# Ledger of designs, part 49: peptides against a protein of PDB entry 5K2M

Target 1, 273 residues: chain A of PDB entry 5K2M
Amino acid sequence: MRIGITYTVLRREEMAIKERAGEFGEVVMLHEDDLLFPGNYDLDVVIIRNVSHFKALYTARLFESEGIPTVNSSRLIFEAGDKLFATLRLAGKVPVPEWKAALSEGGALRVPDSLGYPLVSKPVFGSWGRLLAKVNDRDSLEAVLEHRKWMKNPLYGIHYFQEFVEKPGRDIRSYVIGGEFVGAIYRYSNHWITNTARGGKAEPCSDPEVEELSVKAWEAFGEGALAIDIFESEKGLLVNEVNPNMEFKNAARVTGADMAGKLVEYAVEVAKT

## One batch from the design tools (peptide; made by RFdiffusion4, then SolubleMPNN)

Design b1_p12_6_s2 (from b1_p12_6, 5 letters changed)
Fold by OpenDDE base, seed 3:
Structure b1_p12_6_s2 (fold): chain B 273 residues (1-273), chain A 12 residues (1-12)
Amino acid sequence: as target 1 above (273 residues)
Amino acid sequence: SDEEIYEKAVAE
């Protein structure tokens, strides 16, 4: 068994994955600078750990073009890594925050007629709460839309909105790998954006409802390793988004779950199919 | 920081 691991930066997660992969076979670490296609890669499977969504997507697709399966697959990265595409999958299977998408400024200005205020403006791509805006009124909406016109990437012209969900000062991050629930944490923050990357406290989450909902959310995609963001709302649990490029150092530390081992075990299974 | 890692990855 030859296991490739692509990466941008050697983080705690990549170190743990490398260590566990060594128990199953030969490990080939592949920095982004090492990747050139077409190539003659002698690998049974590749674990994708590129930080960039697009780098991860294209890396996965390039290996697949040479007959090498990846974890995650390019299909999963594509569908799960875009907030709108992920919502389209999730909405048919699990409760999600109310959402609207508009393809023009004129369309976007009508979104409050359905969602009301406050609402949340999200880019369809990006991490760590970048360019999230809580829009409280018409003036704020107009300002956000005006700024989007001057952003370089045309994807900023895809207007994705959600209802603002009141949360109890925390959200939930769960992990499902190969259809198996691995663990979950609470992420605490006094800010409406509850990302641990912004200095939030993490605690274990042991809730059977979270486990069941997390598995159902994974089943909307049907493959791979996903981190799942869940809100505790007045309407019950809502699946906000999923992440095909999961970070798990804090979750592994807090829960004691062997997330790196589970990821490697799944990759080995993929290699054998 | 995670944010710094992301910025580097996007810039490259």
Scores: peptide ipSAE 0.019, ipTM 0.635, DockQ to the pose 0.367
Fold by OpenDDE base, seed 1:
Structure b1_p12_6_s2 (fold): chain B 273 residues (1-273), chain A 12 residues (1-12)
Amino acid sequence: as target 1 above (273 residues)
Amino acid sequence: SDEEIYEKAVAE
């Protein structure tokens, strides 16, 4: 068994994945600078750990074109890594926050007629709460839209909005790999953005409802390894988003779950299919 | 940008 691992930065997650992969076969570490296509790669499977969503997506698709399966697949990265496409998958299976998408400034200005204020503006791509805006009024909405005009990436012209969900000072991050629930954590913050990458504290979450909802959210995609963000709202549990390029160092530390091992085991199963 | 993502990843 030859297992490739693509990466941008050697983080704690990549080190753990490398270590666990070594128990199953030969490990080939592939930094982004090592990737050239078309190529003659001698690999049975590739674990995709590029930091950039787009680099991860294209890397996965390029290996697949060479007949090498990837974890995650390019299909999963594409659908789960875009907030709007992920919402389209999730909305048919699990409760999600109310949302609207607009393809013009004129359309975006009408979103409050449906969602009201406050609402949340999100780019369809990005991580760690980057470019999230809590929009409390018309003036703030106009400001966000004006700033988007000056952002050169055409994807910023895709306007995605959610209702603002009142949270109890925390949210939930769960992990599902190959359809199996692996673990979950609470992320605490005094800020409305509760991402641990912004200094939030993590604690174990043991809730059967979270486990059931997390598996259902994964089933909306039907493959791979996903981190799932869940809100505790007055309406009950809501699936906010999923991440096909998950960070798990804090979750692994807090829960003791072998997330790296579960990811490698799944990759080995994919290689044998 | 990819650069901003990279910088964030390195800072963690």
Scores: peptide ipSAE 0.018, ipTM 0.601, DockQ to the pose 0.184
Fold by OpenDDE base, seed 2:
Structure b1_p12_6_s2 (fold): chain B 273 residues (1-273), chain A 12 residues (1-12)
Amino acid sequence: as target 1 above (273 residues)
Amino acid sequence: SDEEIYEKAVAE
């Protein structure tokens, strides 16, 4: 078996994936600079680890066009990597924070009529809490909307909002690969954005409810490897978002779970399908 | 940090 691994930067995750993939066959590391399409790639499966959501998406689709399956698939990357599209999938299966989408400034200005304040403005794409705004009032909403007008990417004109969820100084990140729950962590922060990338500490999360909810959230998409962000709210557990290009170094370290191995095993199974 | 990784990746 020949396993490709596309990447932008060799992170701990990519190194772990490479190591584990080597146990199953020949590993072909493919930096973004190595990717040219159409190509003659002799690979049975490609694990997509490009940092950029869009590069990951297009890379996956390009390999698929060559008849090579990818983990994750371009479909999954597309649907899970867009916060709004992910919400649409999730909302059908699991509890999610209340949300509104508007396609104009005029529509966006009416969002507080339903969600109230404070609310959270999110871009439909992006990682590590970038461009998240806690909108406490009308002035702040107008400011966010004004700024969005001047942002170059037209996707910033898609206005996605959530209710502000009061969290207990932490959130949960779980990992589901091929429908199997692999592990979960608490991410602690004094900031309302609890992402460990912003200095949060991680601890193991062993909660059967989290496990069940995580699997159910994964089932909303039905394939691949997902990191799932879950909020502990007064309303119970809420699935905030999913990530089809997961970072797991902290989770692997804290839980001891073989996330890289599970990902590779899943990729091998995909290759055999 | 993850942000540093992103910044590096975008800068390249």
Scores: peptide ipSAE 0.018, ipTM 0.611, DockQ to the pose 0.292
Fold by OpenDDE base, seed 5:
Structure b1_p12_6_s2 (fold): chain B 273 residues (1-273), chain A 12 residues (1-12)
Amino acid sequence: as target 1 above (273 residues)
Amino acid sequence: SDEEIYEKAVAE
């Protein structure tokens, strides 16, 4: 078994994955600078750990084009890594925050007619709460739209909005790999954006409803390894988003779950399919 | 932090 691992930066997650992969076979670490296609890669599977969503997507597709399966697949990265596309998958299977998408400023200005205020503006791509805006009124909405107009990437012209969900000072991040629930944590923050990357504390989450909902959310995509963000709302649990390039160092530390091992085990399973 | 890692990664 030859396991490739593509990466941009050796994080704690990549180190853990490398270590666990070594128990199953030969590990080939592939920095982005090492990648050239088409190439002669002798690999049974590739674990995709590129930091950039788009680089991860294209890397996965390039390996797939050479007959090498990837974890995650390019399909999963594409659908799960885009907030709008992920919502489209999730909305038919699990409760999600109310959302609207608009393709113009004129359309975006009508979003409050459906969602009301406050609402949340999100880019369809990005991580760690970048460019999230809590929009409390019309003036704020206009400001966000004006700024988006001058952003270079045309994807910023895709206007994705959610209702603002009042959370109890925390959210939930769960992990499902190959359809198996691996673990979940609470992420605490006094800010409306709860993210451990921004200094939030993490605690174990042991809730059978979270487990069930997480598996259902994963089933909306039907493959791979996903981190799932869940809100505790007045309406109950809502699946906010999923991440196909999951960070798990905090969750692994807090829960004791072998997330790196589970990911490698799944990759080995994919390789044998 | 993960954000710092990202910032470093995009700067390289």
Scores: peptide ipSAE 0.021, ipTM 0.634, DockQ to the pose 0.288

Design b1_p12_6_s3 (from b1_p12_6, 6 letters changed)
Fold by OpenDDE base, seed 2:
Structure b1_p12_6_s3 (fold): chain B 273 residues (1-273), chain A 12 residues (1-12)
Amino acid sequence: as target 1 above (273 residues)
Amino acid sequence: SDDEIIEKAVAE
C-alpha cells in the first residue's frame, strides 16, 4: 500500500495522518510544491490535506484523472466545500437553517422579505468565518452587496444568505468518516461566529441526537470524511455546513478519538475498492 | 498560532 498525503502546511493533523498511514504502508508526503500533473504517481490512494479548498479540489481531481482515488474525492470536496452546494445536499435530508440564494443584487435585496432581519451573508466558499456578515438592516445589506461587487472573484456574486440562528454561546462540530461517527465537540465563543480558531474552548459533545444527525448529514453526500457544523437553536439541531477538509486536532485532543487513524483506515478501504 | 499559519497559507 502506497499512501499519498498532499499538504500545504504540516499541521498536527498531517503529522498524525502520516504517522497512522505508516502503519498501513509506505507514506508519500506531497507538499503542494511537489505536485505536477500529469505525474504518473505510483500511489494507491491520496489523502487530500491542502489548506485551500480549490487546491484540494483540483489536486483530488488530478489524482483521480490518473486513476488514483482520493480522500476526499473531488466530487465530495466540490459539493461539500461550497456552502450553497452543501446546503442543497443537506436540505431535505437534515434540518438546516433557513436560507436563500440570489444571483443578483436585485434578488439579494428581496431576501429579507423571506428571511427577515437579522440574517447572515455568507460567501459560498471560505473558512474560519471569513466574510460572514450579520446583516441587521437594509443599510447593512446594501453595504455587503456593494462590497461584493468590487470583489474580484466572481463567486462573490453568488449571494448566499441564512437566517441568523441564536446559539447558546457555542456550536457543535462533529466528525463522520466513511459513514461512521467518530466524535463531536462543543466550540464555545462569545461571538456569534463560533470558531475554535478564534480561541474558543472546546469540550466533548456526547449527544446521541448529534451523532444521529451527523451521520444523516454525511449520508447526504454518501462518501468521505466530513466535519459537520451543527447549531443548537430554538428549533432544535440545525446542520449549518460541512467541511471536506477538516481540522481535527482540537476534537482529537478533547474527545480522545483517533481521527487520523479513522481517516487513514477509510483511505485504505477506498484504495482497496 | 495555528490559525496564523493557516491564514498565511491561505493568503499566499
Scores: peptide ipSAE 0.016, ipTM 0.564, DockQ to the pose 0.426
Fold by OpenDDE base, seed 5:
Structure b1_p12_6_s3 (fold): chain B 273 residues (1-273), chain A 12 residues (1-12)
Amino acid sequence: as target 1 above (273 residues)
Amino acid sequence: SDDEIIEKAVAE
């Protein structure tokens, strides 16, 4: 078996995936500079680890056009990597924070009529809490909308909002690969954005409700490897978002779960289908 | 670029 791994930066995750993939067959590391299409790639499956959501999406689709399956698939990357599209999948299967989408400033200004204040403004793409805004009042909403007008990417004109969820100083990151729950962590932060990349501590999360909810969230998409962000709220557990290009170094370290191995095992199974 | 932001975040 020949396993491709596409990447932008060789992180701890990519190193772990490479190492584990070597146990199953020949590993072909493919930096973004190595990618040219159409090409004659002799690969049974490709694990997509490009950092950019869009580069990952297009890379996956390009390999699929050559008849080579990818983990994740271009379909999954497309649907899970967009916060709004992910919400559309999740909302029919699991509890999610209340949300609204607007396609104009005039529409966005009416969002508080449904969600109230405070609310959270999110871009539909991006990671690590980039361009998240807690909007406490009308003045703040107007400011966010004004700034969006001057952003160059047209996707910033897609206005996605959630209710503000009061959290107990932490959130949950779980991992589901091929429909199997692999593990979960608590991410602690004194900030309302609980990202470990911002210096948060991680601890193991062992909660049967989290496991069940995580699997259900994965089933909303029905394939691939997903990191799932879950909030603990007064309403119970809420699935906030999913990530089809997951970081797992902290989760693997804290839980001892073989995230890289599970991802490779899934990729091998995809190659055999 | 998105890559530069990520490199910074990975370095932190």
Scores: peptide ipSAE 0.015, ipTM 0.563, DockQ to the pose 0.182
Fold by OpenDDE base, seed 3:
Structure b1_p12_6_s3 (fold): chain B 273 residues (1-273), chain A 12 residues (1-12)
Amino acid sequence: as target 1 above (273 residues)
Amino acid sequence: SDDEIIEKAVAE
């Protein structure tokens, strides 16, 4: 078996994936600079580890066009990597924060009539809490909308909002690969944006309710490897978002779970179907 | 740092 691994930067995750993939066959590391299409790639499956959402999406689709399956698939990356499209999949399967989408400034100005204040403004794409805004009042909403007019990417004209969820100084990140729950962590932060990239402490999460909810959230998409962000709210557990390009170095370290091994095992299964 | 590399990669 020949396993491709596409990457932007060789992180701890990519090193672990490479090591585990070597147990199953020949490993072909493919930096973004090595990717030209159409091409004649001799690969049975490709693990997509490009950092950029769009680069990952197009890389996956390009390999699929050559008849090579990918983990994750371009379909999953497309649907899970967009916060609004992910919400559309999750809604009706699992509890999610209340949300509204507007396609104009005039529509966006009416969002508080339904969600109230405070609310959270999110771009439909992006990572590490970039361009997240807690909007406490009308003046703040108008400011966010004014700034969006000057952003170059047309996707910034898609206005996605959630209710502000009060969290107990932490959130949960779980991992589901091929429908199997692999592990979960608490991410601690004193800021309303909980992100381990901002220096938050991680601890193991051993909660059967989190495990059950995580599997149900994965089933909304029905394939691949997902990191799932869950809030502990006064309404119970809420699935906030999913990530089809997961970082897991902190989760693997804290839980001892074999995230890289599970990802490779799933990729090998995909190659055989 | 790993964080700086990631930030650059995601900004591109």
Scores: peptide ipSAE 0.016, ipTM 0.568, DockQ to the pose 0.605
Fold by OpenDDE base, seed 1:
Structure b1_p12_6_s3 (fold): chain B 273 residues (1-273), chain A 12 residues (1-12)
Amino acid sequence: as target 1 above (273 residues)
Amino acid sequence: SDDEIIEKAVAE
């Protein structure tokens, strides 16, 4: 078996995936600079680890066009990596924060009539809390919308909003691979954006309700490897978002779960189908 | 670029 691994930067995750993949066959590391299409790639499966959502999406689709399956698939990356498209999948299966989408400034200005203040403005794409805004009032909403008009990417004209969820100084990140729950962590932060990439403390989360909810959230998509972000709210557990290009260094360290091994095992299964 | 922002965030 020949396993490709596409990457932008060699992180601890990519090193762990490479090491575990070597137990199953020949590993071919593919930096973004090595990727030209159409190409004659001799690979049975490709694990997608490009940092950019769009580069990951297009890389997956390009390999699929040559008959090579990917983990994750371009379909999953497309649907899970867009916050609005992910919400559309999740909302039919699990509790999610209340949300609104608007396709114009005039529509966006009416969102508080439904969600109230404070609300959260999100771009439909992006990671690490980039361009997340807590909108406390009308003046703040107008400012966010004004700034979006001057952003070059037309996707910034897609206005996605959520209710502001009060959290107990933490959120939950769980991991589901091939429909199997692998583990979960608490991420602690004094800021309303709880992101481990911003220096949050991680602790193990052992909660059967989190495990059940995480599997149901994965089933909304029905394939691949997902990290799932869950809020502890006054309304109970809410699935905020999913990530089809998950970081797991801290989670693996804290839980002891072999997330890299589980990802490789799933990729090997995909290669055999 | 978005990539530069990401690279900086990953390096942090």
Scores: peptide ipSAE 0.015, ipTM 0.552, DockQ to the pose 0.187

Design b1_p12_6_s4 (from b1_p12_6, 5 letters changed)
Fold by OpenDDE base, seed 1:
Structure b1_p12_6_s4 (fold): chain B 273 residues (1-273), chain A 12 residues (1-12)
Amino acid sequence: as target 1 above (273 residues)
Amino acid sequence: SMEDVVEEAVAE
């Protein structure tokens, strides 16, 4: 068994994955600078750990074009890593926050007619709450839309909005790998963005309702390893988003779950199919 | 892209 691991930065997660992969076979670490295609890669499977969503997506698709399976697959990265495409999958299976998409400024200005204020503006791509805006009124909406016009990436012209969900000073992040629930944490913050990458603290979450909902959210995609972000709302649990390039160092530390081992075990299973 | 650079910098 030869296991590739692609990466941008060697984080705690990549170190743990490398260590666990070594128990199953030969490990080949592949920094982004090592990747040229078409190439002659002698690998049975590749674990994708590139930081950039687009780098991860293209890396996965390039290996697949050479007959090498990836975890996650390019299909999963594509659909789960785009907030709008992920919402389209999730909305048919699990409760999600109310949302609207608009393809123009004129369309976006009508979103409050259905969602009201406050609402949340999100880019369809990006991580760690980057370019999330709480929009409290018309003046703020106009300002966000004006700024988007001058951003150079045309994907910023795809306007995705959610209702603002009042949370109890925390959210939930769960992990599902190969359809198995691995664990969950609470992320605490005094800010409406509760992401641990922005200074949130983690505590273990043991809730059977979270476990059931997390598995159902994973089933909307039907493959791979996903981190799932869940809100506690007045309407009950809501699945906000999923992440196909999950960070898990805090969750592994707090829960004691072997997330790196579970990811490697799944990759080995994929290699054998 | 600038988006990639920002993502890399946050991961460091």
Scores: peptide ipSAE 0.015, ipTM 0.563, DockQ to the pose 0.182
Fold by OpenDDE base, seed 2:
Structure b1_p12_6_s4 (fold): chain B 273 residues (1-273), chain A 12 residues (1-12)
Amino acid sequence: as target 1 above (273 residues)
Amino acid sequence: SMEDVVEEAVAE
């Protein structure tokens, strides 16, 4: 078996994936600079580890065009990596924060009529809480909308909003690979944006409700490897978003779960189907 | 964080 691994930066995750993949076959590391298509790659499966959502998406689709399955698939990356598209999948299966989408400033200005204040403005793409805004009032909403008009990427004109969820100074990140719950962590932050990338403490999360909810959230997509962000709210657990790019260094460290191994095992299974 | 740096590098 020949396993490709595409990557932007060789992180701890990519190193772990490489190491585990080596147990199953020949590993071909593919930096973004190595990727040219069509390329007639001799690979049985490709694990997509590009940092950029869009690069990951296109890379996956390009390999698929050559008959090479990817983990994650371009379909999953597309649907899960867009916050709005992910919400559309999730909302039918699991509890999610109340949300609204608007396609214009005029529409966006009506969002508080439904969600009230405070609300959260999110870009449909992006990681690590970038361009998340807690919108406390009309003035702040107008400011966010004004700024979005001047952003070059047309996707910033897609206005995605959530209710502001009061969290207990933490959120949950869980991992589901191939439908199997692999592990979960609490991410602690004093900021309303809980992200371990910002220096938050991580602790193991052993909650059967989290496990069940995580699997259900994964089932909304039905394939691949997902990190799932869950809020603890007064309304109970809410699935906030999913991430098909799976950063798991902290989770693996804290839980001891073999996330890299599980990812590789799933990729090997995908290669055989 | 290193993740932030990587993200910035990809965003640029």
Scores: peptide ipSAE 0.014, ipTM 0.531, DockQ to the pose 0.375
Fold by OpenDDE base, seed 5:
Structure b1_p12_6_s4 (fold): chain B 273 residues (1-273), chain A 12 residues (1-12)
Amino acid sequence: as target 1 above (273 residues)
Amino acid sequence: SMEDVVEEAVAE
């Protein structure tokens, strides 16, 4: 078994994946600078750990074009890594926050007619709460839309909105790999954006309802390794988003779950299929 | 890309 690992930065996650992969076979670390296509890669599977969503997507697709399966697949990265596309998958399977999409400023200005205020503006791509805006009123909505006009990436012209969900000072991050629930954590924050990358504390989450919901959310995609963000709302648990490029160092530390091992085990299973 | 730079900076 030859396992490739593509990466941009050697993080704690990549180090853990490398270490665990070494127990299953030969590990080939592939920095982005090492990747040229078409190539003659002698690999049974590639674990995609590029930081960039788009680089991860294209890397996965390039390996797939050479007959080498990837974890995650380019399909999963594409669908799960876009907040709107992920919502489209999730909405038919699990409870999600109310959402609207608009393709123009004129459309976006009508979103409050459906969602009301406050609402949340999100880019369809990006991580760690970048460019999330809590929109409390019309003036704030107009400001967000005005700023989007001057952003260079055309994807910022895709307007994705959610209802504002009042949370109990935390959210839930769960992990499902190959359809198996691996673990979950609470992420605490005094800010409406709960993210451990912003200095939030993490604690283990042991809730059967979270486990069941997380598996159902994963089943909306039907493959791969996903981190799942869940909100505790007045109307119950809501699946906010999923991440196909999951960070898990904090979750692994807090829960003691072998997330790197589970990811490698899944990659080995994919290689054998 | 600009996105890559921002993501890398936050991931550190």
Scores: peptide ipSAE 0.015, ipTM 0.567, DockQ to the pose 0.189
Fold by OpenDDE base, seed 4:
Structure b1_p12_6_s4 (fold): chain B 273 residues (1-273), chain A 12 residues (1-12)
Amino acid sequence: as target 1 above (273 residues)
Amino acid sequence: SMEDVVEEAVAE
């Protein structure tokens, strides 16, 4: 078994994945600078750990074009890594925050007629709460839309909105790999954006409802390794988003779950199919 | 570092 691992930065996650992968076969670490296509890669599977959503997506697709399966697949990265596309999958299986998408400023200005205020503006791509805006009123909405007009990337012209969900000073991040629930944590924050990348306390989450919901959320995609962000709301648990490029160092530390091992085991399974 | 990851993600 030859296991490739693509990476941008050698993080704790990548080190753990490398170590666990070594138990199953030969490990080939592939920095982004090492990747040229087409290439003659002698690999049975590639674990995609590129930081960039788009680099991860294209890397996965490029390896797939060489007949090498990837974890995650380019399909999963594409569908799960786009907030709108992920919402489209999730909404058919699990409760999600109310959302609207608009393809023009004129459309976006009508979103409050449905969602009301406050609402949340999100780019369809991006991580760590970047370019999330709590929109409290019309003036704020107009400002966000005006700024989007001047952004060069056409994807910023895709206007994705959610209802603002009041949370109990925390959210939940769960992990499902190959359909198996691996673990979950609470992420505490005094800010409305709860993200461990911006700091915050993590604690173990042991809730059967979270476990069940997480598996159902994963089933909306039907493959791969996903981190799942869940809100505790007055309406119950809501699946906010999923991440196909999951960070798990804090979750692994807090829960004791072998997330790196589970990821490698799944990759080995994929290699054998 | 997390800073490196954030910086790289912003550069795209």
Scores: peptide ipSAE 0.015, ipTM 0.546, DockQ to the pose 0.452

